# Ledger of designs, part 31: peptides against a protein of PDB entry 4M9S

Target 1, 135 residues: chain A of PDB entry 4M9S
Amino acid sequence: SRGLVGVECITPYSYKSLAMALQRCVEVLSDEDRSALAFAVVMPPGVDIPVKLWSCVIPVDICSNEEEQLDDEVADRLKRLSKRGALLSGKRMPVLTFKIDHIIHMFLKHVVDAQTIANGISILEQRLLEIGNNN

## One batch from the design tools (peptide; made by RFdiffusion4, then SolubleMPNN)

Design b1_p13_1_s2 (from b1_p13_1, 7 letters changed)
Fold by OpenDDE base, seed 3:
Structure b1_p13_1_s2 (fold): chain B 135 residues (1-135), chain A 13 residues (1-13)
Amino acid sequence: as target 1 above (135 residues)
Amino acid sequence: DVIEKMRALFASV
């Protein structure tokens, strides 16, 4: 278990303000985008993560069975989240990546269901092993 | 509180 302890000391005030802002953002999200945000908790904070790795954990309800379309759909969700303030930070070059900040990650660890976190980590670990064995 | 509401929102997913 890579304890991604985001060491950023959020003041209680900053945390409350962030929680209020996030609540408003989450309330207007689609169920799909909200799910994607929840699963962002399994990613290491402060790291630019390629879309391909995000696609390992973000559930996609309606996608053709093509892997390429899966990545595109995931990217679109992450882009929408990135446009909603500090939820995610997207980077297009050199490769399309998304990053979750430590503060947001810390918040998600407190609000996302423990079983969801555990399942997401397990799925990510499994997919990473599969990718590693195919290389 | 806001945190409980957030938990409820995420749990509904």
Scores: peptide ipSAE 0.035, ipTM 0.616, DockQ to the pose 0.588
Fold by OpenDDE base, seed 2:
Structure b1_p13_1_s2 (fold): chain B 135 residues (1-135), chain A 13 residues (1-13)
Amino acid sequence: as target 1 above (135 residues)
Amino acid sequence: DVIEKMRALFASV
């Protein structure tokens, strides 16, 4: 995976080019995958986050209340996003995780509505508390 | 503006 890590040179040109590339990537996503990408903004950048934690914030309309199916559907969405270049970086071992890059995260913070971000954080916090209390 | 277009895209979800 050619890590975009090296282009820290935020020139206005690189910013515009990256913004255009990101726009194109977002435009070709399904509504569901685009929604998943939007909620990726609530995750800390540069951290390998397990799918179970992603499932706390990624909206999935599942007819079945089975938690296992939720994780699978979320994983599929995140996998599709990871195949779209620099949107997400997936690792399968030792545990399936996904990471959002700092640059992508920064862009999402500028384009995702502040209320959506706040709601996503609140949902994540609530779900984490629920998981913690059940353990 | 690319950023505004992206905002619109995310707001439509």
Scores: peptide ipSAE 0.040, ipTM 0.626, DockQ to the pose 0.566
Fold by OpenDDE base, seed 4:
Structure b1_p13_1_s2 (fold): chain B 135 residues (1-135), chain A 13 residues (1-13)
Amino acid sequence: as target 1 above (135 residues)
Amino acid sequence: DVIEKMRALFASV
């Protein structure tokens, strides 16, 4: 069990101020983008994570089960989130990756439902095992 | 409370 290392994040912003700012950002998101943001909590903060790994956790309703379509839809959601302040940081080269900020991650740990976190971790662990066994 | 509102927003998804 990789214990979520308690990231001590020292922020110049009060938790209340951060929460207020983030509330405004979250309120204007679609339900789908808000869901994607919630599941970002299961990712390690400060790490450039490829879209393929994000697609293991981000819930997507697609008409086709094609893996490429899944990755594209996930990428689009993450791109939209990256345009909303400091929620995510995207990098295009050499591989499309997204990184969650430590402060945002800490906030998500506080506000995301515990069952959602548990489910996301379980799903991620399962998918990582599947990937590891196939390589 | 802002925190409660945020929690509610995430819980509604």
Scores: peptide ipSAE 0.037, ipTM 0.621, DockQ to the pose 0.615
Fold by OpenDDE base, seed 5:
Structure b1_p13_1_s2 (fold): chain B 135 residues (1-135), chain A 13 residues (1-13)
Amino acid sequence: as target 1 above (135 residues)
Amino acid sequence: DVIEKMRALFASV
C-alpha cells in the first residue's frame, strides 16, 4: 500500500495566499485536468512516480483500449499540470515521472472530498495488485 | 471560504 503519509510542510507563503493561488489555478483548468489534479492527492508526496502508476487512478473518458494511448493521454494531462507552477514536477530521465510536492499535497488533502480520496486509494490498490500478479 | 470553494470545485468534477 502506498501510504498517504501526510507530512506537515512549512510554507514560506501564508496558508491563505497559497490557497488563493491554488484556487485560481483550479478555476482555469479544464474539467479533465481538474479531475487529474484531484486524484494526485492519492499519490505519496515527494516521490517520482512513473506515468503508468498515475494512469491507474487518473480517469480518462475517451481513450482507445491501447495501454500506450492511455499513458500518453495521462502524461499530457500531467504535463499541463506541471506547467501550472508548483502543482507537479516532471522528470524525463531515466523514465518519465511526475512528483507532487509536500506543500501542494497537504493542501489537496484538505480540499479534495473524502470520498474521492477513498475511491482513488481503492482503485490504486486494486490496480497495483493486478500489475503485481501479471509480472 | 477559499478552502470550501476549492472543495466545491473538486466535487463538481
Scores: peptide ipSAE 0.034, ipTM 0.613, DockQ to the pose 0.634

Design b1_p13_1_s3 (from b1_p13_1, 6 letters changed)
Fold by OpenDDE base, seed 5:
Structure b1_p13_1_s3 (fold): chain B 135 residues (1-135), chain A 13 residues (1-13)
Amino acid sequence: as target 1 above (135 residues)
Amino acid sequence: DVIEEMRALFASV
């Protein structure tokens, strides 16, 4: 199984204050964006992850079978999340990537269901194998 | 508790 290695991060905000801020952010998310945020926990924190890998784990209900459209939909969700403060950070160059910070990742580990995390890791592993075999 | 409330929010995922 893919290990979720996270480093404990120190924040200038109290744990309670940050948790309350995150709660307010999560409460206003759509179900789709909240799901995308949940599955961000399966990614290693502090790493710029390309959209293609995000698309391996973020569920998309309504899209074409075209990989380009899938990536675009996932990218849109991640972009919306990146506008919610410290949830995600986007980078466009050299390629479009998104990163989850250690502190946000730590909170997600506390609040996302363990089975959801396990399923997300399994799905990611399967998709990575498929990508690797097709190259 | 804020953490429990957040867990409830993610329970549907």
Scores: peptide ipSAE 0.584, ipTM 0.932, DockQ to the pose 0.579
Fold by OpenDDE base, seed 3:
Structure b1_p13_1_s3 (fold): chain B 135 residues (1-135), chain A 13 residues (1-13)
Amino acid sequence: as target 1 above (135 residues)
Amino acid sequence: DVIEEMRALFASV
């Protein structure tokens, strides 16, 4: 799969300005929302991803083991992130999805720990296989 | 720099 690495030519100035804006946004996030944002790095950028797939990688501390509650909690976190500037873009129709932009994704690759990224990808792959085998 | 500060913020993840 040729990932269209959209080389968004960010000018160094735009990069710095965006980095500063992102820093301000990240600084005010709760630990939970910050973690959710970190794990967004495992998703392909520029793609509308259903909440169910986000739920595969975003850690949620829920009292109930109900899958529906997991998706709702994840959705709430992603909604909060989408309200903080350009962190995520949400669509409600036809299905609730969230998208990370290429630029934000690139920043996350530079600031999120490599082991965290690798683990997140591994978890996503495993969960996708499980979902695929159950269908 | 901003990137190092951001790395520090995400280090708790």
Scores: peptide ipSAE 0.584, ipTM 0.932, DockQ to the pose 0.576
Fold by OpenDDE base, seed 1:
Structure b1_p13_1_s3 (fold): chain B 135 residues (1-135), chain A 13 residues (1-13)
Amino acid sequence: as target 1 above (135 residues)
Amino acid sequence: DVIEEMRALFASV
């Protein structure tokens, strides 16, 4: 297990003030978007992650098993999160990606249940293996 | 505590 080397993030904001701001942002999220945000903790911070990889861990109930539909739904959730301040940063070109910043990731590690994190990592690892074997 | 309140919010995940 490659431990995510915790990059110490320097912020001009006090921990408390930032936490309060994040709380306000999280409180207004739908359950679906909040869940998506929670699972962002399994991603390495500061990295532009393709939607396909997000789709490996973001829980989505879709009517079809079409991967394209899954990616679209996940993308929509992540887009909403990216519009909520600094929760996520979206990049449309050349490929649609989303990035979680170090500060947000750090907060998520403190507030998301450890078992949820562990499960998310396991799911991601499994899906990555599947993708790797199909390629 | 803000952190505890946030933990409660994410507990539903």
Scores: peptide ipSAE 0.584, ipTM 0.932, DockQ to the pose 0.577
Fold by OpenDDE base, seed 4:
Structure b1_p13_1_s3 (fold): chain B 135 residues (1-135), chain A 13 residues (1-13)
Amino acid sequence: as target 1 above (135 residues)
Amino acid sequence: DVIEEMRALFASV
């Protein structure tokens, strides 16, 4: 089918055509989902990343700081993104993970503000260190 | 330009 497809497939889309397709997907996102998508750029592309790590960078406005609630909200956002032109690829087993496509990741690098990316990386690094020290 | 329009969409992030 013609649409957003992973790097594993040869896409008939030109750069411009693919960008237009992505734009259509992004335009219909809520502000929250668009924000989540932006921060997906800090993740390595093509890697199944557990929700726990996504929750380190995806901004969530929740009434409680409970980890389970955070992970659930993050998972819901990522699931919605997965339904929008396969912006992400979800896997439920053995652990709930999401993967950003290389092409999507490349486009995000072009359109997400450099400072936002830098901040996201910094936050991820800090939180990963905290996780690592607790294990 | 599509890319510039996309940048505008993400500008609020």
Scores: peptide ipSAE 0.587, ipTM 0.932, DockQ to the pose 0.602

Design b1_p13_1_s4 (from b1_p13_1, 7 letters changed)
Fold by OpenDDE base, seed 4:
Structure b1_p13_1_s4 (fold): chain B 135 residues (1-135), chain A 13 residues (1-13)
Amino acid sequence: as target 1 above (135 residues)
Amino acid sequence: DVLERMRALFASV
């Protein structure tokens, strides 16, 4: 089947063809969803990541900084991204998780600003340390 | 270039 669905496997798309397909997906995203997608590059590809960890790096502009509302808003953004083909893959059980595929991750590394990536990593590391110290 | 356009889209992040 032609489309982003095949990205989890050996993609039949050339790099250029994949880039064009991804461009069409990204162009229709809101600024918030595009921002969320950008920060997905900070996550290890191919790993089911709990929403709580996504919330450590996904910026939320509108909702209160209440942790529960933050996680819900992040989850909604990630769900929207998951509906755009193979941008993300979501699982509800046993825990709500999202995964970025290797090819999408690789693409993001080419198009997201290096400083943005560095900042995202720094923020993730800091927040993970905080979580680890509280457990 | 597709990549340049994509970089421009993500530049606001």
Scores: peptide ipSAE 0.617, ipTM 0.939, DockQ to the pose 0.596
Fold by OpenDDE base, seed 3:
Structure b1_p13_1_s4 (fold): chain B 135 residues (1-135), chain A 13 residues (1-13)
Amino acid sequence: as target 1 above (135 residues)
Amino acid sequence: DVLERMRALFASV
């Protein structure tokens, strides 16, 4: 499968085709995995991001999960998303990271609610500040 | 139409 990286110009046809492909992928996601994918829009595209940072924005029910397992639960969701092709790319070494593709990120900006995006960014910034102050 | 359907999929987030 030729990587999406080579498309210099997205034609209207290519755009529609990619949107349809993404729709089919999203339709079969669980509610939890779909939510995780939505919040991936707050991350910079094309960057390998460690699970710890993903855990700052991916919603997890803390009432049902131990805090010590937060990163593992987030990692499992991201792993499931990565198995659906171009949605996410995972790396296991040297540190477990996930990356969102530029094209997927662009589509998410068009389909995820603007308020959800703004809230996700705010939460990420706040959590990063807290992490920075504790180190 | 496609974008509208996609927005509907994410509406519950």
Scores: peptide ipSAE 0.617, ipTM 0.939, DockQ to the pose 0.599
Fold by OpenDDE base, seed 5:
Structure b1_p13_1_s4 (fold): chain B 135 residues (1-135), chain A 13 residues (1-13)
Amino acid sequence: as target 1 above (135 residues)
Amino acid sequence: DVLERMRALFASV
């Protein structure tokens, strides 16, 4: 049983203050960006995740079936979220990646529906298997 | 409660 060493995320903000700040950020998001943020909860916190893996779980309704266009749309959503400060951190080099911090991830676990989380994990697992089998 | 309001916002997902 590898004890998840709960990395105590040291924040200069009280939990209440952080929650209030996050609420203000979430309230102004579009439905699409809010959905993308919700599904960020299925990703491991503190890890730089490539856009291709984000595209496995972030729903995109209006996009061509071209994989490149899908990744671009997902990247745009994640970029918008990263501009909201603590929501996501983007890194361009060596590969475009996005990371969710532990404190934001923990917050999302409290507010995103458990079934949504479970479904997102299931979808991610399925698509990862498909990617692995096609390589 | 802030958390309840946040849960409501994410309920549409």
Scores: peptide ipSAE 0.616, ipTM 0.940, DockQ to the pose 0.572
Fold by OpenDDE base, seed 1:
Structure b1_p13_1_s4 (fold): chain B 135 residues (1-135), chain A 13 residues (1-13)
Amino acid sequence: as target 1 above (135 residues)
Amino acid sequence: DVLERMRALFASV
């Protein structure tokens, strides 16, 4: 499989090939990981985003309300995505962050439901306000 | 259409 890394310009043929490669990656995702990938479209592309902010938008069904467990579960999902076709890139230092590539983000904008995107943005905004008010 | 298939995959989200 040709790595998605380094694609800066997409011709129509490259677009189709890339879309097929992405489809193959998405097809093997669990429902949870696919959901996480969908909400990655809410994040600005090319930016290293801390796991804490990812946890504001990634839907997680956790048994415990412990914030640490939420972050761990989100991190695990994002790690799995990072191992699949470079859907995400992770950094461990100085803090654990994940970044979505511009190309992947562009594809997600075309395939994720517009209402889902809008809802994700709204949720992120609300939770950021809550975090900001508590600090 | 590959894009349509991808949209279908994300339809459950």
Scores: peptide ipSAE 0.615, ipTM 0.939, DockQ to the pose 0.608

Design b1_p13_2_s1 (from b1_p13_2, 10 letters changed)
Fold by OpenDDE base, seed 5:
Structure b1_p13_2_s1 (fold): chain B 135 residues (1-135), chain A 13 residues (1-13)
Amino acid sequence: as target 1 above (135 residues)
Amino acid sequence: PPVYAKTLVPSVL
């Protein structure tokens, strides 16, 4: 049974309306939360991503030698985003994860600067290699 | 021990 990946074709009208609604939502975010949302674009949509992987790309203004402190700060930002509509979906069990929906991801791909996306992907790849080599 | 630090970038949204 080939699962029909129903490509929900968002109509241009639906996209424009969604973009306007999302723009208003983004405008009321703090600078830190907006930055976190921007870098969410580098994650694959529809996938439950562990906080540890989010911490590879979410910018923070803290310095810590403890990985737990970084993960906690990132988790707090992602939790705030998940409370604002459908920006992110959090899951606590079995592991704390966050997921970006396809619709939100598509919006971000059009709004976030292409160079920023490319840089974010590069940073993610580099830090994933570092994590992989330290295990 | 590894040091975890990243700088915020200007909002692109």
Scores: peptide ipSAE 0.029, ipTM 0.628, DockQ to the pose 0.030; fails the geometry check
Fold by OpenDDE base, seed 4:
Structure b1_p13_2_s1 (fold): chain B 135 residues (1-135), chain A 13 residues (1-13)
Amino acid sequence: as target 1 above (135 residues)
Amino acid sequence: PPVYAKTLVPSVL
């Protein structure tokens, strides 16, 4: 399997092949990880995003009084996604971050439903405002 | 204390 990292130029053919490969990868994900991947579309591609910001939009089946537990669960999901080929790229230092590649982001823009995208953007904006007002 | 909870959202994926 040629890693997704090597596709510099997307032709319609390359996109179709990539989309098919990605679809197969997505199909084997758990429902939770698949949902997390869907919400990755609201993040800017090619940017190392701290887990704290990912936790603003990634849905989790956790009810916790501790923000740390939420961040840990989100980090675990993103880590699992990063192990599924080139879906995400993680960095541990200096701060734990994850990045979505442009190609994956473009794929998600086409396959994630408009309602999910709109919800994710709305949630992100709301959480960013809350963070901004508390600082 | 604030409770953090999120639910899964339907996706075409």
Scores: peptide ipSAE 0.031, ipTM 0.629, DockQ to the pose 0.030; fails the geometry check
Fold by OpenDDE base, seed 3:
Structure b1_p13_2_s1 (fold): chain B 135 residues (1-135), chain A 13 residues (1-13)
Amino acid sequence: as target 1 above (135 residues)
Amino acid sequence: PPVYAKTLVPSVL
């Protein structure tokens, strides 16, 4: 049985419908959760990413929170996003991870401004280097 | 401390 690799050609119609549906989902988010969702675009889609790596790019006001609470605060935001449909998928075991789906990632890639994406990638790269040098 | 630049989320989000 030759599996028809259905080239899911995202038709312009499918894209518009997706955009409209996602826009409605995003509108009900808090400003903080919406910002977290925007920065999810810097992560590779379809990959279970540990919370520690998410904490490198998700904006958190650390002036009010101890650094030790950063991962917990990030995890809470990602959990809220995971509860909103297909925005994120959480996995608790063996380690707490979150995954962005290809469809959502594609949407974000088109709606998040290029400068925000570039900044997010730069921040991620910098923080990964710091983590790597401390190990 | 990581200076979280307040990145303005596009109005579409």
Scores: peptide ipSAE 0.028, ipTM 0.641, DockQ to the pose 0.052
Fold by OpenDDE base, seed 1:
Structure b1_p13_2_s1 (fold): chain B 135 residues (1-135), chain A 13 residues (1-13)
Amino acid sequence: as target 1 above (135 residues)
Amino acid sequence: PPVYAKTLVPSVL
């Protein structure tokens, strides 16, 4: 059990003001993008995570089982989230990655349902084992 | 690759 070590982040913003601002940003998202944001809570904050690893936990309903299409759809969702300010940060080089900031991660830990977090962690662990065994 | 069904999002989100 690699517990996400809770890093305390000091912010100049009050938790209430941050929550209100984030709530407004989240309310205008599509249901799919909100779901993607919720599952971002299972990723370690402050780390540039490749799209391939995001695809292990981001809920996607696609008609094709092609891995390339899955990664593209996940990338599109994460790109949309990254355009909403502090929700995610994307980098294209050297590899396409996305990062969740500590402050957003702390917010998600408070608002995302415990069962959703547990499910996301379980899915991530399972998929990482599969990737590790296939390499 | 695995396809995951849409999950319920908490009302706060």
Scores: peptide ipSAE 0.027, ipTM 0.640, DockQ to the pose 0.043

Design b1_p13_2_s2 (from b1_p13_2, 10 letters changed)
Fold by OpenDDE base, seed 5:
Structure b1_p13_2_s2 (fold): chain B 135 residues (1-135), chain A 13 residues (1-13)
Amino acid sequence: as target 1 above (135 residues)
Amino acid sequence: PPVYPKTLVPPVL
C-alpha cells in the first residue's frame, strides 16, 4: 500500500504567521532545548518515534556509561518541548514516544541550516546501523 | 553499547 503522501499546501501567509509565532517560542527556549528542537527536523513528521531513536540525534553533554541516563535526559528535553504547545506531541502508552507535527517540521526544514540537517541524517543513519548490528 | 556525549553544531535558530 503506497501511503498517500499528503501534500500539505500551506499558504505563504500561513507560513509567515506560523514562522513569527514559532520564532517567539524559540527565543524563550534554553540553548539546550533550542538545539533539541532544531535536530527534531531529521525525524519523519507525523510518526510516533521512541525515545531511543531520538537519543541518536538529540545533542547531549553527559558522560554516562548507562544508556538509561541518556534516554532519560533526552526524554526530559522532549517533554519540555511538548509542554510548549504544538512543538512536539508525547505519548506514554504503550511506549514512550514523541512526534513532530507536519507543520512544525515544515517550519524547521526552512529554518534549520541544510548542512546541519544533512549531517544529522547521516549521524542518525550511522547510529541506527550500530543499534541494528548489536541486536 | 557504550553511551558517549553526542554533539552537533547547532543550526542558527
Scores: peptide ipSAE 0.039, ipTM 0.666, DockQ to the pose 0.045
Fold by OpenDDE base, seed 2:
Structure b1_p13_2_s2 (fold): chain B 135 residues (1-135), chain A 13 residues (1-13)
Amino acid sequence: as target 1 above (135 residues)
Amino acid sequence: PPVYPKTLVPPVL
C-alpha cells in the first residue's frame, strides 16, 4: 500500500473561506461531474495522472465496453472540472494528464465519505494490478 | 481486458 504521504499544503486562505468557496463550486456541478470530482480524492495530489489511471476510479456509464470510449468520457468529465477554477489542472502534452492540487485534495478529504475514499483506493489498486498483470 | 465500468456508490458531497 503506497501511503499517499499527504504533503500538508499551507494555504494563504482561511480554511473556512476556502471551504465555502469550494462548496459553492461543487454545488453548481452536475451530479456526474460532482461524482467525478469526489473520486479525484483517491489520486495523489500534485501529480500529473494519465487519463487511463483516472478511468480506473471515475464512475462513468458507457454504452459500450470499449476502453477507448471509457477514456474519452472520463477525459471529458475531467476537462469540465478543469474549467471550473482550480479544481483540476490538465496537460495535453506529451500525454493527456490531470492533476489535483493539494488544496482541493484536502477539501475533498473532508467532504467525501471515508468509506467511499477507501473503496475508491481499493478499486484503483485492484485495477492497477489488473493492468500490470496483463502487460 | 476491457475495464468494465464498475458502479461506485455515489459519494456524499
Scores: peptide ipSAE 0.037, ipTM 0.664, DockQ to the pose 0.047
Fold by OpenDDE base, seed 3:
Structure b1_p13_2_s2 (fold): chain B 135 residues (1-135), chain A 13 residues (1-13)
Amino acid sequence: as target 1 above (135 residues)
Amino acid sequence: PPVYPKTLVPPVL
């Protein structure tokens, strides 16, 4: 009887070490990029989300009423976050999308203020209803 | 209708 040696996947990365590494990564972000990352917590993890939906929740202080500029500015922020590695994953084709990984999303759920999360969800829901009614 | 950017209170990270 060959005993199934249970491969105890000793992940040497303690949850604590990953959280510390992510915390350091967040600390070096600009205030704007850090805010964008925080609101990424309202998105479902592992899903490629179009920039248009990201623009519903990413805080951007644009003085222009031009909706086209909003999506571009949001896209630039998300691109910067994606360049920092595991924070976001971007796809250009068929549509420009960004995805948050489960690990990052789990981290954000623990570090982002609960009221901020609730507000972000409320804003997203409101804007989705508006988009749905205009179509 | 133009969705005015609602000033989101910056998250405490």
Scores: peptide ipSAE 0.038, ipTM 0.664, DockQ to the pose 0.040
Fold by OpenDDE base, seed 1:
Parts: structure tokens; sequence; C-alpha cells
Structure b1_p13_2_s2 (fold): chain B 135 residues (1-135), chain A 13 residues (1-13)
């Protein structure tokens, strides 16, 4: 499915209809996949984001501190979300990336709690700084 | 290095 990339403005009616459709889609997700979707709100919309950066914000409970395990689990979640239509779009080349559509991002800004968004941004910033300092 | 596991509790969507 081609994402709604390029839609800059929607009518209140269109937004309401989309919100209803998205709500139904979100309801059938697992708790883990819903959590992953929620934190997609901290990413800039319409940008192909490498899995490595997604792993900075997507909540994952892993048994070890193995980065490979984290990235694989995150990738699996994002792959599942990408199968839900316009939620995410994945690319394999040149590296595995996912992007959130502008319309979906706008939806998430309305339904994700403001404190959760703020926390996600803070964590992303911290982890990006750590990555930058360790390289 | 990043601390794992990473846990955040989002609101219910």
Amino acid sequence: as target 1 above (135 residues)
Amino acid sequence: PPVYPKTLVPPVL
C-alpha cells in the first residue's frame, strides 16, 4: 500500500474517518505492537529511519544486553506494523529502514499521552548522545 | 552503552 505520503491537509471529516479506521486497526494489535506504534510519534514523519534509531525508543524486554537481539526484535515489531497499511513503510535497501506517514503521525500526536511523548523524546536524545560519544 | 531491557509504558491506544 502506498502510504498517504503527500497529504498535507485533511478535512475534519477525513480526519474523523481516518481516526475511526486507525482505532480499529490499533485495537487488534498486541500490547507490544501498540506500544511500538505509540513511540513512533517521537520520530520525524516521512523520513526513512534506520532500525538502529528505532531501537532507541521502541520498548523491548530482552533477556540480555545483546544489541543484535534488540535490533531484531524491534525490526520484527516494525515489520508487523508495516503490514497494517499506512502505519509504517519499510525499505530494505540500502539499509533496513522504516518511516511513519505524516497522517499517521498526526493521529498519534492526538492519541498518545503528552508525558509519554516527552519521555520518549528525552530517551531518544539521551541515547543518540551516547551513540555519538561512543563512536 | 544503552541500558537494556528498554521499558516504557505508553498510554493505551
Scores: peptide ipSAE 0.040, ipTM 0.668, DockQ to the pose 0.046

